# Peptides against a protein of PDB entry 8YR4, part 78

Target 1, 309 residues: chain A of PDB entry 8YR4
Amino acid sequence: PRGSPALQLVVLICLGLMGLERALNVLVPIFYRNIVNLLTEKAPWNSLAWTVTSYVFLKFLQGGGTGSTGFVSNLRTFLWIRVQQFTSRRVELLIFSHLHELSLRWHLGRRTGEVLRIADRGTSSVTGLLSYLVFNVIPTLADIIIGIIYFSMFFNAWFGLIVFLCMSLYLTLTIVVTEWRTKFRRAMNTQENATRARAVDSLLNFETVKYYNAESYEVERYREAIIKYQGLEWKSSASLVLLNQTQNLVIGLGLLAGSLLCAYFVTEQKLQVGDYVLFGTYIIQLYMPLNWFGTYYRMIQTNFIDMEN

## One batch from the design tools (peptide; aimed at target 1 R181 R185)

Design b2_p29_1_s2 (made by RFdiffusion4, then SolubleMPNN; from b2_p29_1, 25 letters changed)
Fold by OpenDDE base, seed 1:
Structure b2_p29_1_s2 (fold): chain B 309 residues (1-309), chain A 29 residues (1-29)
Amino acid sequence: as target 1 above (309 residues)
Amino acid sequence: DSLLKELLEKLKEAQEAIKKQLEELKKLE
């Protein structure tokens, strides 16, 4: 944010909190591993109680491991509200000023309400995209890289390779399937707009429809348009389920391969029981923000498609 | 989940409120 040193400080604090979330994402699984190892070794109660208390405190700071509901995430989100509002207002004022610079002919050709709707959708899309990139995409990529490095250094190169292949495949499939889904969403939105235009036209011309006793015909045409819309809506919704299921399968396969390999190394006494729990917890923790990635990317695409139409 | 749903609902409510205000403005024109 140019021009407000207070908002620049808030951005720096939010970046610091994001760095803290990355540290928590590594520490929470490590402390959970240590609890399982201490329980297995029947360690003294004082050591166990301290480690459990530390784990619960770190888990409170982290929340669900997704950076969505933890204290640090909530504090970051709260502080970011002012930065988002400043950015949104600046974009809205730029769009509004640009609209006023446009010729009267452009405003007469577009109903003022449609222009405002495009402007509001545009502002929400840009602000949403920026917030999404900064707070979800970049942190998730950082967590993946940290995970690959951690597993490669502290376990075996094979674990780092499994995480790399799993996350690379997950990201690639998420992008490809989401781009494929965009076609169904565009078709759905086009049919929705056409269905709405027919309903509005029929209602505006209600006198003509009454004069020709065409009410039943207009209702049937509207019904056919709804059926076509619902067929496209079903394809859009089914493609979403397919995306989510594909993502779940990729993570499930990565979890299976890594868990089997970890279990094997535990049987060979190269790893402890806690290391098995660490791997499983860390993979699930990486999955949660990535699952949100597909949802936010879709929301952004929806908003862009809704601006193009 | 709830916060994103609530943000989406607030965005949807804001869009519906803007849409209602625009429909009211269109009724005044």
Scores: peptide ipSAE 0.000, ipTM 0.267, DockQ to the pose 0.039
OpenDDE base, seeds 2, 3, 4, 5: peptide ipSAE 0.000, 0.000, 0.000, 0.000; ipTM 0.250, 0.272, 0.233, 0.244

Design b2_p29_1_s3 (made by RFdiffusion4, then SolubleMPNN; from b2_p29_1, 24 letters changed)
Fold by OpenDDE base, seed 1:
Structure b2_p29_1_s3 (fold): chain B 309 residues (1-309), chain A 29 residues (1-29)
Amino acid sequence: as target 1 above (309 residues)
Amino acid sequence: MEEEKRFEELLEEAREERKKELEELKKAL
C-alpha cells in the first residue's frame, strides 16, 4: 500500500506471521514426538507435563490441522482486514471515477441481466451448501456421540466427560457467536446495498453530473459511503476472527485437559503410549468437521442474507 | 479433502470470477 507506512508495517507483520505458521507446522510434530519419547522412557511427570503444555500451546498457535483456525492465522486475518479494505476502497474509487469518464453507450450496454445472473448463482450455491451442511452435520454429531461412548467404555469416564464438555461448549459457542455476528452481517449488507444503489444512481445520472462538473463531489460522496460500509465490514470480519479464535480456544483447552490426563494415566501404567496418540488424533479428527461446519454455516448465512435483500 | 478442494476451488472460482469481473471491469476501463 503506497502512502501509509502503518499499512506497510501490517503487511510485513502478516508476512512474518505466515512464516511463523510454517515454523509451527514443523515444531508441532517435533514436540509431539518428544512427548511420545518421554512417555516411552518413563520420564518424570514435571518434564512430561511441561512438554505436553508446550505442545498444546504450539498447537493452539497452529490450529486444528487446517492451519486456518490457529491463533497466528486468526491474528494474520485480523490484521489483514485493514489492508484489504484499503486496497478494495482504492480499486472501487478508481473504478467509480473511470466509470464517470466513460460514455453513455458503455453504461447502456451493461444490461441489468448480469447482476441478476450473479444473484441466481448465489442462490444455487446456497442450496448446495445447505445440502452439504445437513450431510456433514449429522455425521459429525454421530462421530461425537461414538467418540464419547468409545472413550467412556475403553478409557476412564473422565475422558468421555472431557470430550462431551468440549464438544458441547464448542457447538453452543458456535451457534451463539454466529447468531451474534448475524446482526453485524445484516447491517453490513444493508449498507452495501445502499452504497451500491447510490453509485448506480450517480452513474445513471452521469450526464447531469458531467453537466455540473460534479464528478469530484460524487467520488467524495462515494468514498464516504465506502468508509461507512468498511466500518461495518470490519465488525463483521472481526467477529468472524473472534468466532474462529473462540473455537480454537475451546478445542485447545479440551486437548490440554485430555492430554494431561492421558499422560498421567500413562505414567501410572494404566494406559499405553498408543492410547495417548489415539486420544490426540481422535480429538483433532473430531475438530476438523466442526471447523468446516462453522465455515459453511457462515457462508450459508451470508448467502441467505444476500437473498433476503 | 476433495470436497474441501472443490469448495476452495468454488470459492476461488467465485473470487476469481469476482476478480475477473473486476479485471474485465478493469480491462473495459
Scores: peptide ipSAE 0.000, ipTM 0.295, DockQ to the pose 0.030
OpenDDE base, seeds 2, 3, 4, 5: peptide ipSAE 0.000, 0.000, 0.000, 0.000; ipTM 0.206, 0.265, 0.237, 0.235

Design b2_p29_1_s4 (made by RFdiffusion4, then SolubleMPNN; from b2_p29_1, 26 letters changed)
Fold by OpenDDE base, seed 3:
Structure b2_p29_1_s4 (fold): chain B 309 residues (1-309), chain A 29 residues (1-29)
Amino acid sequence: as target 1 above (309 residues)
Amino acid sequence: SSLEKQLLLQLEEARREIEEKRKEIEKLK
């Protein structure tokens, strides 16, 4: 944010907290590995208790692996409220100023309520989009890269390859299936708006409908519009289930391949039992933000579509 | 017409609140 040094400092603190979240995503699985190894070795209670306490504290900072419920993420979200409000207000004022610069002919041709709705949707969409890109998309890509590097350096190169292939396939399928779904979602939203417009038009013209005894005709027309909407809603929802199932299968196959390879290397005494648990925990931690990536990508596309209309 | 616009706005706000709560519940899963 240009012009407020206080908000610039808040942005820098938020970036620092994002870096801390990336460090926690690596450290939490490592500490969990160490607990499993200490339990396997029957280590003394004092070392085990210290490692468990440290793990629980790091897990409190990280949260449930979704990143969104951790203390660090909550603190980041809290601090970001002021930056988001400043950005939103600035975009709103820019759109409002631009609307006032538009010719009187444009204002006479569009209902003032539609213009305000477009402005409000536009501001919310842009600010939401930027926040999702900076706080969800970029960190998720960073966690994947860090994961590939970590597994390539501290495990066998085969683990880095499995994570790379799994995450690349996951991202590619998420994009392709989401683009395919966008067609169904656009059709659903267009039909929803048309159904709503028909309901509003029928209600605004209720005197005319009553005068012509056309109530049954308007109800039937509304029923047909609802049935058409529900048919498109079903396609949108079914395509979402297909996306989620495809994502689950890709992660499941990656987890299976990597877990079998870990188990094999543990039997060969090249890895410890804790390293098997580390791999599983880390893959699940990568999956949680990736599951949201498909939702964020959809929101991004929807917001762009809503800005084009 | 003013009351109908207000009811439509309230319906849109209630729908937004339901969608936000749905996103919050999805974040808890």
Scores: peptide ipSAE 0.012, ipTM 0.358, DockQ to the pose 0.055
OpenDDE base, seeds 1, 2, 4, 5: peptide ipSAE 0.012, 0.006, 0.000, 0.006; ipTM 0.350, 0.304, 0.279, 0.350

Design b2_p29_2 (made by RFdiffusion4)
Pose (drawn by RFdiffusion4):
Structure b2_p29_2 (pose): chain A 309 residues (1-309), chain P 29 residues (1-29)
Amino acid sequence: as target 1 above (309 residues)
Amino acid sequence: SVFNYVIIVAAVVFVVSFLVYLLTPRPAE
């Protein structure tokens, strides 16, 4: 925010809260391991109670689920509401002030609905791009690196390889499948618009009664168009199911390999009982934000082209 | 120790390359 000083402070607080969320993402599974290790060694009730209370408090600060739930990141959403309102107003006012100074030939040439759709979509694009990228893409890619470092240095060597290969395969397969699915989705959207146009045309022209008893003909053409649309929709949704399945299979294979290796190492007195639940919890924690990357890829590309327009 | 450092470097390089690829504009929906 160029103008106001009160908003730069809010931006800095939001970035600090993002860092704190990354620290909590690292911290909570460690406390879960400590609780399990204290529980297996018959520890007194005092230290166990205090440690349990601390773990619960940390789970409360971190998202109880999917990271979009915690007290942190919600304070962030509140402050970002206050900040993103300023950018939205500024961009809309700049577009509106520029559209009123162009010459007449320009306005006589282009329609109004198309020009206004471009402007609205542009403003929404800038806002969404800022939000998606800064607050949902980079934090996840930072979480993957931090996890790789933690497992490779403080847990063992092989688990770094396991997490690295699993996440690399997940990202690669997600992008590869996503482009194909985008082609299918565009093919389906064109036909959906054509079906709507045919229905609107048949409704507007109540001449079907005049030039024939042609109600049946208008109904049949509508059915044919619906069938064509349904075929294209089935193709697109089946592609979506395939993407979900391949992502799930990749995570599952990573979890299986890590769990088996951790169990074997625990039986050989190399690792403690808590390390098993540490690995499991952390793998699930990494998986939860990764569930929405095909959508982020699609939206980033669309919003980029829209902002360029 | 050397093996861990190799994995960390590879992971950094991969993520940076992936982010550059992701931020490359291309026609979509």

Design b2_p29_2_s1 (made by RFdiffusion4, then SolubleMPNN; from b2_p29_2, 18 letters changed)
Fold by OpenDDE base, seed 3:
Structure b2_p29_2_s1 (fold): chain B 309 residues (1-309), chain A 29 residues (1-29)
Amino acid sequence: as target 1 above (309 residues)
Amino acid sequence: SSLQLKIIEEALKFIEELLKKLLTPKPSL
């Protein structure tokens, strides 16, 4: 069945709004540059007031950039609710159909409530991953590419190279460190499940524990399991701090190299003071959605680990 | 685990196909 032409139109409007967000991500730093240049030149109030009003309007449309609650992003999210509901329902029906195609022997070996819980988790994980890929990953990669092109064409090839090297290094280190972190997280989740199972087994056997006066022994075994869990939790949390610090260092080095190069070109009168502010604003704007990338890659891996259990 | 992964992979492929079908403009014949 051809999807309703109304839902196709909503998808096209959402894509148009995503294109507008990419344009706003370039325009907002440009207008901020222009304000700084007009202030530096002591330009007439009418030109300054128009540029500031235009900047604030564009900033209202953009919000904080990719992953922020700007007007365009909120409008896109609102329109996408119907597409998400349609997609969710299609995934749920496919999972349900596939469950009915499975052998009676497969169903007799599993509790119906567990199968439904797997289906609901599967649907939520898929729709969440898709929404993340479409609205955060792809737009962030597009903003990086647009940034490299913009800086290479309008500043100097060296700025495009700095952005390219910093973003490539950032993404590579994010993947490598997150894959390394997955081992600690799997170990933590396995120990959490074992600690919970031990607590449940002790509480289900409460009468037996009381009969043998084994309460102190069960409490000490539970304490040892908690200490072992906390040791793994610490490794998982410390590895997240290490990831965030590594990411911050890469962006800091990129910002340093590009800011020094921009300051040098401003002293040589090849760039304006506003161009220095544009570079810093644009790099920080690229960093914000990338910081979420580590959190969402963690969410992807959670969904995969929750699928392995 | 293996079945959930397959269901998610098939659902992702289906969603990619659905997106491709929504994004392909029908030729106006």
Scores: peptide ipSAE 0.009, ipTM 0.366, DockQ to the pose 0.022
OpenDDE base, seeds 1, 2, 4, 5: peptide ipSAE 0.000, 0.008, 0.005, 0.007; ipTM 0.270, 0.375, 0.252, 0.376

Design b2_p29_2_s2 (made by RFdiffusion4, then SolubleMPNN; from b2_p29_2, 19 letters changed)
Fold by OpenDDE base, seed 5:
Structure b2_p29_2_s2 (fold): chain B 309 residues (1-309), chain A 29 residues (1-29)
Amino acid sequence: as target 1 above (309 residues)
Amino acid sequence: SELQEEIIKKAKEFIEEFLKKFLEPKPSL
């Protein structure tokens, strides 16, 4: 923010905390590897106790990885509240200024409550999308790149290639299937709005419906509209299950290929038992924020499609 | 409506401009 040096400092501190989260995402699996190796070697209790204590402290700072409530993530989220409020206020003022630039004919044709609802949905969608891109998407892409580099340098080029192919296929399928799902969601929302409009019109004309004893006819028309809506809702929900299952299959195949290759290198004494645990732990840590990506991209598409209506 | 498309467009431009300013921090002179 150009006008407040205090908010610029808060953004720099948040960037530093994001860098610390990336370091913790690598260090936590490494310390866990070291514990497994020390246990396998039957190392002295003093060395083991120090490594376990250090691991638990790092795990407290990290939490459950990207998108979890770790100490560093909570501190970042707390500091970001002021930046989010500044961004939200700026977007809200831009939308409000633009609404005042619109023609009187546009304002006379719309209810003020509808305009305010569109403005509020717009502000929440933009602020949510921005926060998500900065704190979940960019960090996840960074963790993938760091993972590819780390596995390529410290294990073997084949592990880096497996992670690269798995994550590239996962991201590509997530985008393609989500774009395909957008059509079903638009159709669902259009039918939901048409069903609600019909219910509102029937209730506004309640006296006329009652005068003609047409209540059973209006209820049956509403039932038919609900059945049409539920047919579209089922397609939307089934397409979501298909997305989640496709994502799970890609991660499962990547985990299978990498785990078999790691187990083979452990049998050949090229890797230690701790390296197998490190690989599995790191892949699961990459999968957690990617699952949130599919969920929030859905929320973004919801909010934008719900703005189109 | 044309307004929603324009709000979405301005929101997208704002996000892209913010991402450019955030990913490409101008070198502090």
Scores: peptide ipSAE 0.019, ipTM 0.486, DockQ to the pose 0.024
OpenDDE base, seeds 1, 2, 3, 4: peptide ipSAE 0.010, 0.018, 0.017, 0.008; ipTM 0.379, 0.472, 0.497, 0.370

Design b2_p29_2_s3 (made by RFdiffusion4, then SolubleMPNN; from b2_p29_2, 18 letters changed)
Fold by OpenDDE base, seed 5:
Structure b2_p29_2_s3 (fold): chain B 309 residues (1-309), chain A 29 residues (1-29)
Amino acid sequence: as target 1 above (309 residues)
Amino acid sequence: MELQREIIEQAKEFIENFLKEFLTPRPSL
């Protein structure tokens, strides 16, 4: 933001808080590992109590594993409100300026309410996409890279390879299945708009419909349009369930392969019991942001499809 | 369609420019 040194400082603080969130995502599983090892070794109460207190404090800073409910994430979100408002206002003014540069013929051919709806959807979609890229996509990719490096350095190269293959397959299938389901979502939205238009036209012509006693005929035509819409809605919703199930299978297979390999190395006394707990905890922590990735990619795609109509 | 494509392209360019300005801090003179 070229005009406000205060907003630049807020952006730098938000980046520092994002770095702290990445550090917490690694430290929380490590402290949990250390608790499990200290319990297994029957360590002195003072060492255990200090490690548990430190873990609970780090877990308060991180939050409940969703990334959105931790103290650091809440502080970042609070500071970001001013940056979001600045970005939203800048996008809205750019869209408004562009609308004023358009030809009089374009404005005469469209209803002012439709133009405002396109502008508001444009502003919300851009601001949402930007906030999503900065706070969910980039951090999730960073956590995956940090995870691959951490498991490759402190465990074995095989654990880093399992995480790499699992996350690469998850991201690839998420993109491919989401692009495939876009066709069903577009067809659903087109049929929804056609069904709404038919209902509006029937209600605007209600005097003519009453005069001809055609109320039953208009209701049956509306029922047929709803049944056709529900058939497309079912395909859209079923394709979403298929995406979520495919994602769950990929994570489940990665967790199975890595957990079996970890259990084997614990039986061979190459790893400790705490290392098994660390691996399972860290994979679940990587899955939570990736599940949000699917949800927000759907939201972005919905906003773009809802702009096309 | 054309206006929406142009708004999407301007939005994409704005996001790319914002990400470039954000990821590449120009040295403040």
Scores: peptide ipSAE 0.018, ipTM 0.431, DockQ to the pose 0.024
OpenDDE base, seeds 1, 2, 3, 4: peptide ipSAE 0.006, 0.015, 0.016, 0.000; ipTM 0.330, 0.429, 0.421, 0.318

Design b2_p29_2_s4 (made by RFdiffusion4, then SolubleMPNN; from b2_p29_2, 17 letters changed)
Fold by OpenDDE base, seed 3:
Structure b2_p29_2_s4 (fold): chain B 309 residues (1-309), chain A 29 residues (1-29)
Amino acid sequence: as target 1 above (309 residues)
Amino acid sequence: SELQKEIIEKALEFIENFLKEFLTPRPSL
């Protein structure tokens, strides 16, 4: 093991804390169900107070769910700082070594400040991508799988199927719509850079612009470039709203189908009132990290695009 | 573009190798 035994132990503790977060994501809705059932049955105050206190304690540990700032997530993030610093430093040294292995001809064709900016962006993008994959993507996929298994075993196969179809459709549409919108984002970023380059070129040639009294012409040309940029920005922003609305619609349809089915089974006395509340709470809890999934897939694609330009 | 792709690819490979090195249980000798 080429890493220090201390860093390996910290990684193992972080993995253990990630496992604890998955357990909390199941337990918090179960305890909330139990509170609703105890309230419905008019159970003794001592049993209710113990269950409420236990729920609030578990909710403090969990926070808002996956990707939230709960106690366990904060402790994991704190412990991970040393691992992230070690990984960042190792990536920076690999990039720096590789830059020194490149030919003199490659270096003479490039500005040193541009090379450093590419190296720093590369390192930050890599360490950000890693942290995102390990702490958001993989845990969210695990929570979905755990959810499908839980609902299939403890409710009915129909609930597991609804969660499976809803989450599969959500992920597929998130990818497809994000790939589609990437064209608008690329066009926007290219036009932003071109608009900025025109402004810089006009200001560097200030004496020539003054000599020809061309200030009004340069301002109008810059206005046209801004209008063209804003037309592309609008397409990018509108495509983001369309993505968010599509995601909201898929979750809304999954919540509707599962809530109606749960209400039906409660009416048939096959499920308890608390099970209806559990289903709704669990679906909303799965939605929160998935909304971040679209945002970070966008950040990944944006970082790749901003590196291609 | 090409250097950035190569840096990202080497870095993803480094991440994958790092994750494999930490997630592979050492056999307890």
Scores: peptide ipSAE 0.015, ipTM 0.423, DockQ to the pose 0.023
OpenDDE base, seeds 1, 2, 4, 5: peptide ipSAE 0.009, 0.009, 0.017, 0.012; ipTM 0.424, 0.425, 0.467, 0.430; seed 4 fails the geometry check

Design b2_p29_3 (made by RFdiffusion4)
Pose (drawn by RFdiffusion4):
Formats: sequence, C-alpha cells, structure tokens
Structure b2_p29_3 (pose): chain A 309 residues (1-309), chain P 29 residues (1-29)
Amino acid sequence: as target 1 above (309 residues)
Amino acid sequence: LEEIKEELEEERPEIKEEVEEEIEEEEED
C-alpha cells in the first residue's frame, strides 16, 4: 500500500502471522511425540496434565483441520480483509477514471459488456493473484522444505529421501495431469454456452407455432445438444477423478514406506514409540494443503492472462 | 459521450454480478 501508513503495519503483522503459522506447523507434532513418550514411560499426573494442556492449546492455535481453521490465519484473514479492500478500490477507480478519457471512436468501436467484463475480471485477477500466491502457495512450498530439513537432520537420513521423493512425484504428476484436464474443461465449456444459446433462441422466437407445428423439432434439437454437452462433461469429470486418484496413490505410497521403516527402526531400539505418530501426523499435515494445487495452477494461469488483458 | 458514460454506469453493477458468478463457478471446478 503506497499511501497509508496504517496499512503497512497490518501487512507486516500478516506476514508475521504467516511465519508463526509455519512455526506452529513444526511445533505441534513434536508436542504430540512428547506426550506419547511421556505416556509410555508411566509419568506422573502433573507433568502429563500440563503437557496435554499445552498440546491442546497449540492444536487450537494451529488449524484443527486443513490449516484454514486456526485462530492464527483467521486473524490474518481479518486484517487482510482490511488491506485488500484498499487495493480493490484503487484498481477499480483507476480503471474507471481511464475509461472516461478515451476518444469517441474507441467507444463506438467496442461494446460495453465486453470492456466492463475485462475490467471487473482484471481487478478480481489482481486481488486473487496476490491472495493465492502469497498466502497459499509459497507457505506450502516452505512447509515441504522445512519438513525435509527436519526429517533429514533431526530424525534420520532416509526419511528425508522418502519425503523428498513423495512430494516431488506429487507436484510433477499434479501439473502434468492438470494441463490435460484444462484442455478437456475448455472443450466442455464451449458446448455448454452453445446449448444455453440454443435454449434462449428457442424461447425468444415464439414463431414455432406459426411456421410449423415445430415444437417437437425444437425439443429434439435441444436434446441432441444436451447429449453432446453431457459427453463432454463426463470426459472432464472423469479426468478430475483420475487426478484425485493419482494424488492419493502417491501420498499413500509415501506413507506406507515411511511407516514401515519407522516401525522397523522402533523394533530395533533406534527410535522411540512417539516417532511413529510424529511421522504419521506430519505426513497428514503436509498432505492436507497439497490437495488444492491443480486448482491453484489453473487459477494462477487464468488470472495471469486476465491481468495481462 | 454523456450517453455512453451513463450506459457504462447503468450496466456496470449487473455485469459485475455476472462476472462474480462466473468466477465462483470457475473456483468450484
């Protein structure tokens, strides 16, 4: 925010809250391991109660689910509401003030609905791109690197390889499958618009009664167009199911390999009982934000082209 | 020019709502 000082402070607080969320993401599974290790060794009730209370408090600060739930990141959403409102207003006013100064030939040439749709989509694009990238992509790629470092240094050497390979395969397969699916989606959207146009045309022209008893003909053409649309929709959604399945298979294989290696190491007195639940919880925690990366890829590309327009 | 400006102002809210619905449908995909 170029103008107001009160908003730069809010931006800095938001970034600090993002860092705190990354720290909590690292901290909570460690306290879960400590609780399980204290529980297995018959510890008195005092230290167990205090540790349990602390763990619960940390789970409350972190998102109880999917990270979009915690008290942190919600304070962030509140402050970001206040900040993103300023950018939206500024961009809309700049576009509106520029559209009123162009010459007449320009306005007589282009329609109004198309020009206004480009402006609205542009403002939305800038806002979305800032929110998606800064607050949902970079933090997750930072979580993957932090987890790799923690497992490779403080847990063992092999688990770094396990997490690295699993996440690399997950990202590669997600991007590869997403481009194909985008092609299918566009093919389906074009036909959906054509079907809507046919239905609107048949409704507007109540001449079907005059030039024939052609109600049946208009119904048949509509059915054919619906069938074509449904075929294209089935293809697109089946592609979406395949993407989901391949992502789930990659995470499952990573979890299986990590769990088996951790169990074997615990039986050989190399690791403690809590390390098993640490690995499991952390793998699930990494998986939850990764579920929405094909959508982020699609929205980022669409918003980039829109902003360019 | 004045008539074009008034037409832009009148169609703006309506078109904005349609753009918001289209973006929501894209996000739900």

Design b2_p29_3_s1 (made by RFdiffusion4, then SolubleMPNN; from b2_p29_3, 12 letters changed)
Fold by OpenDDE base, seed 1:
Structure b2_p29_3_s1 (fold): chain B 309 residues (1-309), chain A 29 residues (1-29)
Amino acid sequence: as target 1 above (309 residues)
Amino acid sequence: MEEIRREIEERREPIREEVEEEIRREEAE
């Protein structure tokens, strides 16, 4: 935002909060490891209580799993509202200005309501795309890289390799399966619109249907359209289950390989019991945002197509 | 947008069912 120093400062604060979220994603598992080690060593209550209190505070800042946004994420989202509103308004004004620069011949061929709807879709697409890239995709990729570095440095290069292979396979399969399933979704949506259009047409022609006693025929045609829709819906939903299951299998195999390796290193006294718990906790924590990566990828793809039109 | 909302809903449904089953287990205990 080049026109407001206040909004530039808010963007910088939001980027700082994003960096803090990445730090919390590393620190929370580390503090949990330290609790497990202190419990194993039968450490003094004061040291344990301080570490637990610090962990709970860090966990409050980070947030919980699916659906509980942390304090830092909520604060970032709150501050970003003003930036989003400014960006939206700027894009809307640019589109509106560009529409006024277009030839009279272009305007005479289009309904004003259709032009506005295209403009609103374009603005929503651009602002949505930017938000998904900056707040979901880029942070998730950063957390993966940080995880690979962390495990390579503090455990062993083999742990970093397991995480790298697991996450690379996960991302690749997520993209490939998401692209593959997009055809089923498009077919489903096309058939849904055709089914709705048929129902609307039948109801608009109600008098004609009554005149010919064709109610049973229109109901049967609607039934056939629903059955065809449900067959496409099933393929869409089944492809989503397949995506989720494929993702779960990749993470499960990565977790298995890394957990066995970690357990072996604990038996060799090269790692502590807390390091085993850290590995499991950290991999599960990386998995949570990745589960949505296929959705984000499709959102990005849809938003790009909507910007080209 | 509607297609995206639908996918978010489709992905949340299994989680909702799992949470509702967990609540039902906790209420049955």
Scores: peptide ipSAE 0.023, ipTM 0.493, DockQ to the pose 0.024
OpenDDE base, seeds 2, 3, 4, 5: peptide ipSAE 0.000, 0.007, 0.007, 0.007; ipTM 0.266, 0.373, 0.410, 0.351; seed 4 fails the geometry check

